Peptides against a protein of PDB entry 2AUS. Designs and how they scored, part 91

Target 1, 323 residues: chain A of PDB entry 2AUS
Amino acid sequence: ADIKREVIVKDDKAETNPKWGFPPDKRPIELHIQYGVINLDKPPGPTSHEVVAWIKRILNLEKAGHGGTLDPKVSGVLPVALERATRVVQALLPAGKEYVALMHLHGDVPEDKIRAVMKEFEGEIIQRPPLRSAVKRRLRTRKVYYIEILEIDGRDVLFRVGVEAGTYIRSLIHHIGLALGVGAHMAELRRTRSGPFKEDETLVTLHDLVDYYHFWKEDGIEEYIRKAIQPMEKAVEHLPKIWIKDSAVAAVAHGANLTVPGIVKLNAGIKKGDLVAIMTLKDELVALGKAMMSTQEMIERSKGIAVDVEKVFMPRDWYPKLW

## One batch from the design tools (peptide; made by RFdiffusion4, then SolubleMPNN)

Design b2_p16_1_s3 (from b2_p16_1, 8 letters changed)
Fold by OpenDDE base, seed 3:
Structure b2_p16_1_s3 (fold): chain B 323 residues (1-323), chain A 16 residues (1-16)
Amino acid sequence: as target 1 above (323 residues)
Amino acid sequence: FERVVTELERRARALL
């Protein structure tokens, strides 16, 4: 999420009509909800699926989905995509995660040794997925981006950890305990980040959602529920982007693949096979797709399929057909 | 951040 990507301009003369589309900041409240993502503070106790079912009841929604499972006992950042945005959660599955964890050691270890050994777990680690995961139990490499020890109190170690998607913190703590020679277990866990979603002013509880929905429906005050819901475009901020001409938007919104002539600007470093977000010049999400070319090929070529469109989000009527 | 660490710390200390 924190990777700044260079923007390469391919067509410097491309303009956008201000009358077309609905930019994230200009959506009426009902439309904002239809294309929304909640940065939910998941309580400890319920499953991620139970929490999604409660949000659907609170907000009177037909569909919702979460951006990556938290265990029942785990609290914190759970992105919940609403209605027409429900499938944007696929962009959050490969995104990095951050946690704060409490590790309990099964024996006494000097603090200097705890710090030294935990530092060795930054970088590539070998993990076996737990039995409860839908993932095959084969040994696999995962990246630990950073470990920050916050506090050490005897046998209790509070730490922050940034990890690649599908890194198991319980397994990390088990391996740290083995390396310390005393063993360890995960006492507590909170997720503090899921890609672009973090603990900030956008983090809301289930109780906040009840109150904010009531203020809107009974008192006519939309400001609270509007702020509690992020635009779906937030859920793709961490992806490489391709911005397209107004004349290409309706075709992509109908499910046509993006061709090279439709590109106005794009991020550097796109590789063939990458998940990319197709955006309007007003930063509206049109679709997610698979890059069929590199950034360099999209610059150098005059024709060809740039993106295989996998999932359309934008309605077909927001932009006119210009073909 | 401070609220989250304090709540984890408070919960950690309540499990002791």
Scores: peptide ipSAE 0.017, ipTM 0.578, DockQ to the pose 0.116
Fold by OpenDDE base, seed 5:
Structure b2_p16_1_s3 (fold): chain B 323 residues (1-323), chain A 16 residues (1-16)
Amino acid sequence: as target 1 above (323 residues)
Amino acid sequence: FERVVTELERRARALL
């Protein structure tokens, strides 16, 4: 999520009409909810699906989805996309994750040996998915981006870990315990990040959502529920972006593929096959799609399909048809 | 946990 992407400008004269669209910070409350994502603090105990069902009941919603399963016993950051934004979770599923984990060792190990061995688990690790996962039980590599030991108290090791999506921390701890020669298990786990969502001022509980919905419906105070819901654009901050002309927005919102002439600016380092976010010049999410060209090809070419549009989010009427 | 969930569900049903 923290990868800074250079922005390449293709059309420096492109302007946007302030009367068109609804920028992420300027949506009426009902529209903000329809295009929202909650940074939920999932409590330990419920499944991620039960929590999504409760959010739907609390907020009187027809549809919602989560940005990556947390096990019942695992707490912390669970992005929940609402209503029209529900499918934005496809951008969050492949996103990196951070956890704080408590590992309990089954024997005494010198602290220097703990630190040395845990550092060897930074980089590529081999994992087998657990029996209860919907994923085929093939051996696979996963990236551990970093391991930061926070505290060592005898046999208890508190650590922060940044990982590729679908890395199993329970399996990592088991392998660390084997490498230490004493064995280990995961005592506690909290997810502290899911892509662009982290433990910050946007993190809310199920209790907060009940109270904030009450303040809106009974007291007419929308401020709390507005702050508790992030715009769907938050859920794509970690993706490479392509910004398009106002004249291209309605076509893409109707499901047309993005062509090269519609591009105003784009991130560097887009490869063919990458998931990209198509944005307006007001940073509104129009669609998600598959890049059909590299960044360089999108700069050099005068025509052709730049993005195969897979999922439209923007309503068809926010921008006029200019074709 | 069961108490917190029961209270959240009770509150959610009272707001519907």
Scores: peptide ipSAE 0.006, ipTM 0.396, DockQ to the pose 0.035
Fold by OpenDDE base, seed 4:
Structure b2_p16_1_s3 (fold): chain B 323 residues (1-323), chain A 16 residues (1-16)
Amino acid sequence: as target 1 above (323 residues)
Amino acid sequence: FERVVTELERRARALL
């Protein structure tokens, strides 16, 4: 999410018709919910699947999905994509995560040694997935982007950690404890970030959702439920983007691959094989797809498939068919 | 349902 991507303009004369589409800020409440993502504060106790089932009951939804499992005992940021946005969670699965963790040491260690050893775990670490993971237990590298020690109280170490997707904090703490020579375990864990979703004013509880849905349905007050639900476009803010001309939108919304002549502007640094978001000039998410070209190839080439469209989100009728 | 949600959230806030 913190990667600033330059925007390269390919067509500086491309305009968009203001009558077409539904920009994220201009969706009627029912449509906003259909294309919504909740930044949920997951309580400790329930599974991520139970929490998704509760949101579906609270909001009277047919489908929803979460942006990456939190263990039952783990609280904090759980993005929950709603209805037609449900599959946007695929953009959040590979996204970086941040946690606040409480590590309990099994022996006394000088604070200077704790700080020194924990700093050695910044960068590339070797992990084996825990036995409870459905993932094959192969040794794999994972990035620890940063470790920030917040507090040290005797044997208790409170720290913030930014990690690559699928880094196991429990395993990290176990290895830190081994490196300290005393052993350690994870006492507490909260997720404070999942890609573009963080602890901010958009973070809502299940209770907030009950109240806000009640205010809408019984009192006719849409404001609270509207603020509690983020547009699905929030869930792709961390991805490289390609913005397309209005005349390409309906084709992509029908599942056609994006060709180079459809591109108006794009982020720098797209590589072949990257997950990319295809956007309108009004920052509406059309589709997710796999880049078939680099940014440079998309600039230099006059033709060819730029993006293999894997998942369409936009309805087929928001933009007219112009081909 | 609301009572279960409220108790789980109360537990979540007590860990912050």
Scores: peptide ipSAE 0.014, ipTM 0.520, DockQ to the pose 0.131
Fold by OpenDDE base, seed 2:
Order: structure tokens, then C-alpha cells, then sequence
Structure b2_p16_1_s3 (fold): chain B 323 residues (1-323), chain A 16 residues (1-16)
């Protein structure tokens, strides 16, 4: 999420009509909820599916989905996409994640040796998925982006870890314990980040959602529930973006593939096969799709399919048909 | 140690 992507302008004269669409900051409260994502602080105890079912009951929703399972005992950042935004979770599943973990060692190890061995686990690691995972039990590589030791107290090691999606921290701690020669287990785990969602002022509890929904429905105060729900566009901040002409929006909203003439600006470094977000000039999410060209090909070519549109989010009527 | 573990625990327990 911290990767600053350069923006290449292809059409510097392209304007947007202020009467069309609903920018993320200008949605009526009901529409904001329909296109919302909650940065939920998941409590320890319940499954991620139970928590999603509670949010649906609290907010009177027909559908919701989460941006990647947390085990029952694991707390912290669980993005929950609401209603029309439910499918935006597909952008969050492959996103990098950060955790704070407490590792308990089964023997005494000098601090310098703990620090040296944990540093060797930065980079590529080989993991086997646990027996209880829905994932096929094949050996797989995963990236550990960083390990930051926060505190060492005898046999207890508190650390921050940034990892590739689907890295098992329990398995990492087990392997660290084996490398230290004494063994170790995961005592506690909290997820502090899931792609663009982190521990910040947008993080809310289930209790906050109960209270904020009550203030809206009983007292007519929408401010709290409005702040507790992020626009669905937050869930795609970490993706490469392509911004399109107003004249292309309704076609893409009808499920047409994005062609090169529809592009106004785009991020640098898009590769063929990348997941990309198609945006309006008002930063509204139109669709997710697969890049069929690189950034360079999208600049150099005058025609062709730039993006294979996989998931449309924008309603068909927000922009007029200009064809 | 108690302050960071109790802040993680206090955040985790204040959410139940």
C-alpha cells in the first residue's frame, strides 16, 4: 500500500461532468453504506464468518464479505465489504499483511542469537499450510518483507512482521523456534494491517457499529455511521489504477472491456495479467479487471483491449450512455 | 513488556 505509483497522463484535456456519478465523499448515507467497507477490529473468539454475520445483523444488510480470514483467536484489522461493494474483497485477498506476534520460546536463548536468527527469516521462506486450512497442502514459498523485534523479555519475543498474503505466522514462529534449537509457539497474534487498511482512526469495533447504527436510526445522527464506513475505493488504493473518460464509463459499467481510447491517465508499472482498478476522473471505482497490456503498450497503442473487465461495481445509470 | 502486551490484550479484551 505504501508504493507511490507514478501517474502518466495520456489526455491532459479530458474533463469530467460534475453532474454525473457519485464521488466517494458525496454519497448519501444509504448509498455510502451500499458501497462501503468497514475497517473492523475483529475481537478474539469468533470466526471471521461469525463477525461478518453479526455486522449484517447490526447494520440490517443483505450481504457482506471479508478481506481475508483471521483465525478465531486472532484479533485486529478485518476489512468487511458491504452490499454492492462485497466483491471488492478480491482486491484485498492478495494484499500484503502486517501482524504483531508474541512468540514464546521453550528454552533460554541469548538475545543476540534471537535477533540474528530472526533476521535470517526476512525474505523467501518455505511453508506447508496447516491441516485445518481450506488450501491444498503443497509446499509453497512466501515472502517475509520485514521482521521488527519490538521487545525481548526472557523467553517472550514481541515482534512486528510484514508478510505476503497467506503466510502462516504460527508456522513462521514454529520454524524460528526450530532454528533457535529450543522450539517456540505463537502465544498471541494481532493483524495490524491488510493492504490499505491499518490501525488508524478508521478502525472500529462491533460495539461502535451497534451504537453508531442506533444514533442514525433512533436519533437521526448519521455522522458516526458515515465515519465508521469507508468508501469501497479505499479497498483498491493499493492496486494500479487506470482513469477513464466520462464517455467510456457507462460502457464499462455495462460490462464492456476497456479499450485504449477510453484511457485518460494510468499508473506506471502495470504488467499484462495484473489486477487493475478502473476509475472515473472523480476517483469512483467503475470495475476491477485484468490488464491485457502493459502501461507502455497502453501509451504507445491507439487501439485494442487494455483491460478485461471481471467485476463491475458502478451502477449502469450513474453515467449516461454516450453511444 | 506488560504495557505492550496489556495494550494488545486491553485492546483485544475491550473489544469483547
Amino acid sequence: as target 1 above (323 residues)
Amino acid sequence: FERVVTELERRARALL
Scores: peptide ipSAE 0.017, ipTM 0.594, DockQ to the pose 0.091

Design b2_p16_1_s4 (from b2_p16_1, 6 letters changed)
Fold by OpenDDE base, seed 5:
Structure b2_p16_1_s4 (fold): chain B 323 residues (1-323), chain A 16 residues (1-16)
Amino acid sequence: as target 1 above (323 residues)
Amino acid sequence: FERVVTALERRARALE
């Protein structure tokens, strides 16, 4: 999520009409909810699906989905995409995750040895998915981006870990325990990040949502529920972006593939096959799609399909048809 | 947790 992507401008004269669309921070409250994502602090105990069902009841929603399962006993950052934004979770599933974990060692180990061995688990690790995972139990490589030891108290090791999506922290701790020669288990786990979603002022509880919805419906105060819901565009901040002309927006919103002439600016480092976000010049999410060209090909070519549009989010009427 | 969930579910139903 923290990778700065260079922006390459193809058309420096491209302007946008301020009367068209609904920029993320300028949506009426009902529309903001329809295109929203909650940065939920999931409590320990319920499944991620139960929590999504409660949010739907609390907010009187027909549809919602989460950006990556947390086990029942695991707390912390669970992005929940609402209504028309529900399918934006597909951008969050492959996103990196951060956790704070408490590891309990089954024997005494010198602190220097703990630190040395845990550092060896930075990089690529081989994992076997647990029996309860919906994933086929094949051995797979996963990246550990960093391990930061926060505290060591005898046999208890508190640490922060950044990992590739679908890394099992319980399995990591088990392997660390084996490498230390004493064994270990995961005592506690909290997810502190899921892609662009982190522990910040946007993190809300189920209790907060109940109270904020009440303030809106009974007292007419929309401010709290507005702050509790992020625009769906937040859920794609970590993706490579392509910004398009106003004249191309309605075509893409109707499900047309993005062609090279529609591109105003784009991120560097797009590869063929990458998931990309198609944006307006007002940073509105039009669609998600698969890049059919690299960034370089999108710069050099005058024509062709740049993005195969897989999922449209923007309503068809926000921008006029200019074709 | 069951008490908190039950309280949240009761509040959610009262807001419906």
Scores: peptide ipSAE 0.005, ipTM 0.420, DockQ to the pose 0.034
Fold by OpenDDE base, seed 4:
Structure b2_p16_1_s4 (fold): chain B 323 residues (1-323), chain A 16 residues (1-16)
Amino acid sequence: as target 1 above (323 residues)
Amino acid sequence: FERVVTALERRARALE
């Protein structure tokens, strides 16, 4: 998620009409909610599905979805995409995750050995999905991006860990315990990051949402509920982006594939097969799609399908048809 | 240590 991507400009003369669309910062409150994502602090106890059902009830919503399951006992960052934004969660499922974990060792181990062994688990690890996962139990590699030991207190090890999506921290801790020779288990787990969503001022509780919805509906105060809901564009910040001409927006919003002539600017490092966000020049999310070309091919070619559009988000009427 | 688990729980709860 923290990969700074260079922006390559193809058309430096491309302008956008300020009357078209609804930039993320200029949506009326009802529209903001329809295209919103909550950075929820999931409490320990409920399932991620129960929490989504609660949010739907609190905010009087027809649909919502979450950006990756947290176990009932696991707290912290659960992105919940609302209404028209519900399917933006597909961008968050493959995103990196960060956790703070408490590992309890089943025996005494010198601190130097704990630190040394845990450092060896940075990089590629082999995992088998747990029995409780809907995922086929095949051995698979996962990346551990970093392990930061925060505190060691006897047999208790508090650490921060950045991981590839679908890395099981419980399994990681089990393997660390085996490598230490004493065994270990996961005592506590909190998710501190899911792609672009982290523990920051945007993190809200279910209680906050109740209060903020009440302030809006009963007192007419929109400020709190507006701040509690992020624009859906937040959920794609970690993706490579392609910005398109105003004249291309309506076609893509109707489900047409993005062709090379529609591109104004794009991120460097797009590969064929990458999930990409198609954006307006006002940073509005039009669609998600699969890159059919690399960044270099999109620069060099004058024609062809650049992106196979998989999921449209933008309404069809926000931009005029200019063809 | 109780302070850090409690500070993660209290940061979870003080973000409440």
Scores: peptide ipSAE 0.008, ipTM 0.543, DockQ to the pose 0.108
Fold by OpenDDE base, seed 3:
Structure b2_p16_1_s4 (fold): chain B 323 residues (1-323), chain A 16 residues (1-16)
Amino acid sequence: as target 1 above (323 residues)
Amino acid sequence: FERVVTALERRARALE
C-alpha cells in the first residue's frame, strides 16, 4: 500500500466531462453504500463470516464480502465490501498485512538475544500452512517486511509485524521460539492493517454501524453512516492504475478489454500479468483486470489489448457510449 | 438490533 508509483502521462490534452459519472466524494448516500467498503474493527469471538452476516443485517444489504479472513479470536482491521463493491475484496487478498502479536516464551531468554533472533526473521522465511487452511500444506517462502518489538516483559514479547499476504503469525512465533531454543506460542493477535486499510479515523465497530444506521433512518442524519463507509476506490489504492478517456469508459463498463488508445495516464512499473485498476479521470473505479502489456509497452505501442478486463464495477449508464 | 450487537460484543469481551 505504501508503494509510491510514478504517474506517466500519455495524453496531456484529455479532458473529462463533469456531468458524467459519480466521483467517490459526490455519490448520494444510497449510491455511496452500494459502492462502499467498511473498515471494520472485528471483535474477538465471532468468525469473519458471522461479522459479514451481521453487517448485512444492520445495513439491510443483499450481499457483502470481507478482504481476508481473521480467525475467531483475532480482532482488528477487517475490510468489508458492500453490495456492488463486494468483488473488490479480490484486490485486498494479495495485499500486505500488519499485526500486533503477543508471543509467550516457554523459557527464560535474555532480552538482547530475543531482539537479535527476532531481527533475523525480517526478510524471507519458509512456512508450512496449518491444517485448517484451504491452502495446500506445501513449504512456501513468505516475506516479513519488518518486525518491531514494542515491549518485553519476562517471557511475554509484544511486537508489530508487517508481512506478505498469507504469512501465518502463529507459525512465525513457533519458528522464533525454536530459534530461541525454549519454544513459544501466540497468546494474542490483532490485525492493525490490511493493504490500504489501517487503524485510523475510518475504523468502526459493529456498535457504531448500528447507531449510525439508526441516525440515518430514524433522524434523517446521513453524516455518520457516510463517514463510516469508504468508497470502493479505497480498496484499490495500493494497485497500479490506468486512467482512461471518457470515450473508453462505457466500453470497459460493458466488459470490453482496454485497448492502448483509451489510455490517458498510467502508473510506472506495471508488468504483464499484474492486477491493475482501470480508473476514470475523476478517480472512479471502472474495472479490475490483468495487464497484458508492461507500462513501457503501453507507452510505446499505438494499438493492442492493454488490460484483460476481469471484473467490472461501474454501471453501464454512468458514461455515454462514444463509439 | 442494538441489544443483539451489544450481546455479541459482550460475548466477544467475555472471550477475551
Scores: peptide ipSAE 0.007, ipTM 0.490, DockQ to the pose 0.074
Fold by OpenDDE base, seed 2:
Order: structure tokens, then C-alpha cells, then sequence
Structure b2_p16_1_s4 (fold): chain B 323 residues (1-323), chain A 16 residues (1-16)
């Protein structure tokens, strides 16, 4: 999510009609909710599925989905995609995660040794998923991007950790404890980041959502519920993007693959097989798809399938059919 | 330590 991607312009003369589409900042409140994602502060106790069910009840929604399971005892950042945006969670599942963890050591260890050993766990680690995980219990590698020790108090170690999706912090702490020779367990865990979603002013509780929905429905005040819900485009900020011509939008919205002539601009470093977001020139999410070409191939070629369109989000009628 | 654990616990408890 922190990687600034260069934008390569292929067509510098391409303009967009201001009358077409609904930019993320210009959606009526009902439409904003239909294409929304909540940056939820998940409480400890309930499952991620129970929390999603509560959001559906609170906001009177037919569909919602979450951007990656938190264990019942784990609090913090749970992106919840709403209604027509529900499927955008597929972009968040592979996204990096950050946690703050409290590790309790089962014996006394000098601080310098704690720091040295925890530094060795930055990089590639081998994990086996726990029994309760829906994931096959095969040994797999995972990346630990960084470990930042925040505080050490005797046997208690508070640390921030950035990890690849599907890294188990409980297992990491267990292995750190083994490497320290005394053993350890996870006392507390909070998720502080899930891809583009972090602890910021957009983070809301279930109570906030109850109050904000009430203010809208009973008092006619839309401001709070509008601010509590992010546009679905937030959920794809970490993906490589391809921006398309107005004339290509309706075709992609109908489920047609994106062809090279439809591209206006694109991010550098797209590889064949990457998940990409197809955007309008107004930064509206049209679809998610699989890149069938690299960035370089999309620049050099005049024709061909650039993106295999997998999931359409934009309604078919937001842009005119120009064929 | 108490302040960060208490801020995590107070955030966790303010969510109860």
C-alpha cells in the first residue's frame, strides 16, 4: 500500500465527460452506501462474520463482506465492504497486514537478546496454519516485512509487526519464544492495518454506525454516515491501476475484457497475472481483473487483451454504450 | 506500558 507507483500516460489527449458516471466524492448517500467500505474497529469477542451480520442489521443491508478474518479475541481494522461493493474484499485478502502484539515470555531474557532474536524474524519465515484455520495445514513461507519493538517490560514485549497476508502472529510469537529458549505466548493482538485501511480518522465502531444511521434516518443528517463509509475505490488504492477511455467503460461494465486501445494511463510495474483495478478518468472503479500483459507490453502493443475482467462493480448505465 | 496496554484495553473495553 505504501509503494508509490509511477503513472505512465499513453494518451495525453483523452478527456472525460463530466456528465457520465458517479465519482467517489459525488455519489448520493444511498449510492455511496451501495458502493461503500467501512473501516471498522472490530471489538474483541465476536467473530468477523458476526460483526458483518451486525453491520447488515444496523445499516439495513442485503449483502456485506469483510477484507480478512480477525480471530474473535483480536480487535482493530476490519474493512467491511457493503452491498454492490461486497466483492471488492478480494482485493484486500492478499494485502499486507500490520499488528500490534503483546508477547508474554515464560522466562527472563536480557533485553539485548530479545531485540537481537526478534530482528532475525524479519524476512522469510516458515509457518504451519493452526487447526482452526480454513487454510490447508501445509508448511508455507510468509514474509515479515518489519518488526518494531515498542516497549519491553520484564517478560512483556509490545511490538508492531508488518506481515504478508495469512501470517499467523500467534505462531510467530510461539517461534520467537522458542528461539529465546524460554517460550512465549500471545497475550494481546490488535490489527492496525489491512492494506490501505489503517487506524486513522476513518476508523469507526459499531456504536458509531448505530448512532450515525439513527442521525440519518430519524434526524435527516447524512454527514456522519457519509463520513463513516469510504468509497469502494479506497479498497483498491494498493493495487496497480489502469485508467480507461470513456468509450471503453460501458464495454468493461458489460463484462468485456479490456483491450489495449482503451488504455489512457497505467501504473508502472504491472506483470502478467497481477490483480489490477480498471478505473475511469474520474477515478471510479469499473472492474477488477487479471493482467494479461505487462505494463511494457501494454505500452508497446497497439492491440490485444490487456486485462481479463473478473469482477465488474460499475453499473452498465453509468456510461453510455458507444457501440 | 500501562498507558499503551490501558489504551488498547480501554479501546477494547470502550468497544464492550
Amino acid sequence: as target 1 above (323 residues)
Amino acid sequence: FERVVTALERRARALE
Scores: peptide ipSAE 0.008, ipTM 0.503, DockQ to the pose 0.090

